Peptides against a protein of PDB entry 4JHK. Designs and how they scored, part 62

Target 1, 212 residues: chain A of PDB entry 4JHK
Amino acid sequence: EDYKIQSFDLETQKLLKTALKDPGSVDLEKVSSVIVDQSLKDQVFSREAGRICYTIVQAEAKQTNGSVFRRNLLNRLQQEFKAREETRKRSTQEWVCLVSFICNIFDYLKVNNMPMVALVHPVYDCLFRLAQSDALKNEEEVDCLVLQLHRIGDQLEKMNVQLMDELFNLLRDGFLLQEDLSSMGRLLLLEILEFRAGGWKLSDTAQKYYYS

## One batch from the design tools (peptide; aimed at target 1 V111 P122)

Design b2_p30_8_s3 (made by RFdiffusion4, then SolubleMPNN; from b2_p30_8, 15 letters changed)
Fold by OpenDDE base, seed 3:
Structure b2_p30_8_s3 (fold): chain B 212 residues (1-212), chain A 30 residues (1-30)
Amino acid sequence: as target 1 above (212 residues)
Amino acid sequence: SAEEEMEKLDKELKEELEPISLKRIEELLS
């Protein structure tokens, strides 16, 4: 498999590659820390981080029946989530990377082949924050919101349809009533409203209209 | 086991993060 780890130096790349294949031979706490740190800074890596984490979790489980990596990863995730408002105020980029990372973990790290129940409300909290008027006026936050809903919206709705309804009420109101949205932001909100209305699906024609 | 450990972590995350998340959601919706 091809993992997006080019943003790391060669030594760290070697560490990650070893963790993917022989996790028992490396410091998995350090590996988890490196992955989280980079996920907060690199949007490209953040989008792939969930898959990388999944692979390391599976490799450690298979090799030693251990869960050192997973434990450290989730502990760090807790810390970053608790500090999310401070992160948003400090850096919009780090904030959207954090949201992306949390959503990726939700998407890839399953418990008994099911999404982690503990992540449902935290994910919704992040999406609701992105749906507030002060966030909707920022195209970078709208991009993040719409991207995550495209990726995991159907899964989230299955976990809690009431929260999804409330979220999309905010998105509808933002689309209709908020005056300081960018043209692209407004277009993206319309697209995601149509996406859910269509059962989390879009025609190829519609996809090209909104994203080509 | 690995699965038991994951379930334990899931429970811990729920207990520590979910109440904060729910409160924030309610505030944002008010």
Scores: peptide ipSAE 0.034, ipTM 0.575, DockQ to the pose 0.784
OpenDDE base, seeds 1, 2, 4, 5: peptide ipSAE 0.012, 0.019, 0.000, 0.033; ipTM 0.382, 0.489, 0.269, 0.573; seeds 1, 2 fail the geometry check

Design b2_p30_8_s4 (made by RFdiffusion4, then SolubleMPNN; from b2_p30_8, 17 letters changed)
Fold by OpenDDE base, seed 5:
Structure b2_p30_8_s4 (fold): chain B 212 residues (1-212), chain A 30 residues (1-30)
Amino acid sequence: as target 1 above (212 residues)
Amino acid sequence: SADDDMIALDKELAEELTPLSLERIQKLLS
């Protein structure tokens, strides 16, 4: 398998490649830190990071029956999650990267082919934060919110439909009542409302309308 | 709380994430 890690220096690339093939021979805490750090800077990598993390988890489990990497990863994620408001205040870009990363880990890091229960509330909390009025007025945050709901909304709803209903009540209110939304932001909110209403699917016509 | 859930459930998840369970996952995804 090929992984997109060209953004790292050669030494770090070697570290990651080794972790993917022989996790027992590297410092998995360091590996987890490197992945999280890069994911907080690069939203595109954040998506790839989920796949990388899952592979390392699998490799470690097979090699040593260990879970050191996952433990360190979750520890770091929890730390970043707890500090999410500080991150948001410091950098909207880092904040949306953090949300993206947590959502991607939720999407990829399955246990027994099921999402990790431990990530359900943290993911919802992030999405709820993006659904607040002060966030909805920022197109970058709306983009992030809608993107994550497109990617994992159906899975999240299966884990907790009540929270999803509450979230979409906020989104509906934002769409209808909030006056300082950008034109694109309002369009994206409408799209995601229709997306869920359609069973987390869009017609080809709708896809062209919203994204062409 | 959401703030504590990740670490709180790690141990339980670790018990589920065995080589055997991974094989089952791979089988289900094949």
Scores: peptide ipSAE 0.043, ipTM 0.533, DockQ to the pose 0.035
OpenDDE base, seeds 1, 2, 3, 4: peptide ipSAE 0.027, 0.013, 0.024, 0.025; ipTM 0.531, 0.286, 0.489, 0.510; seeds 2, 3 fail the geometry check

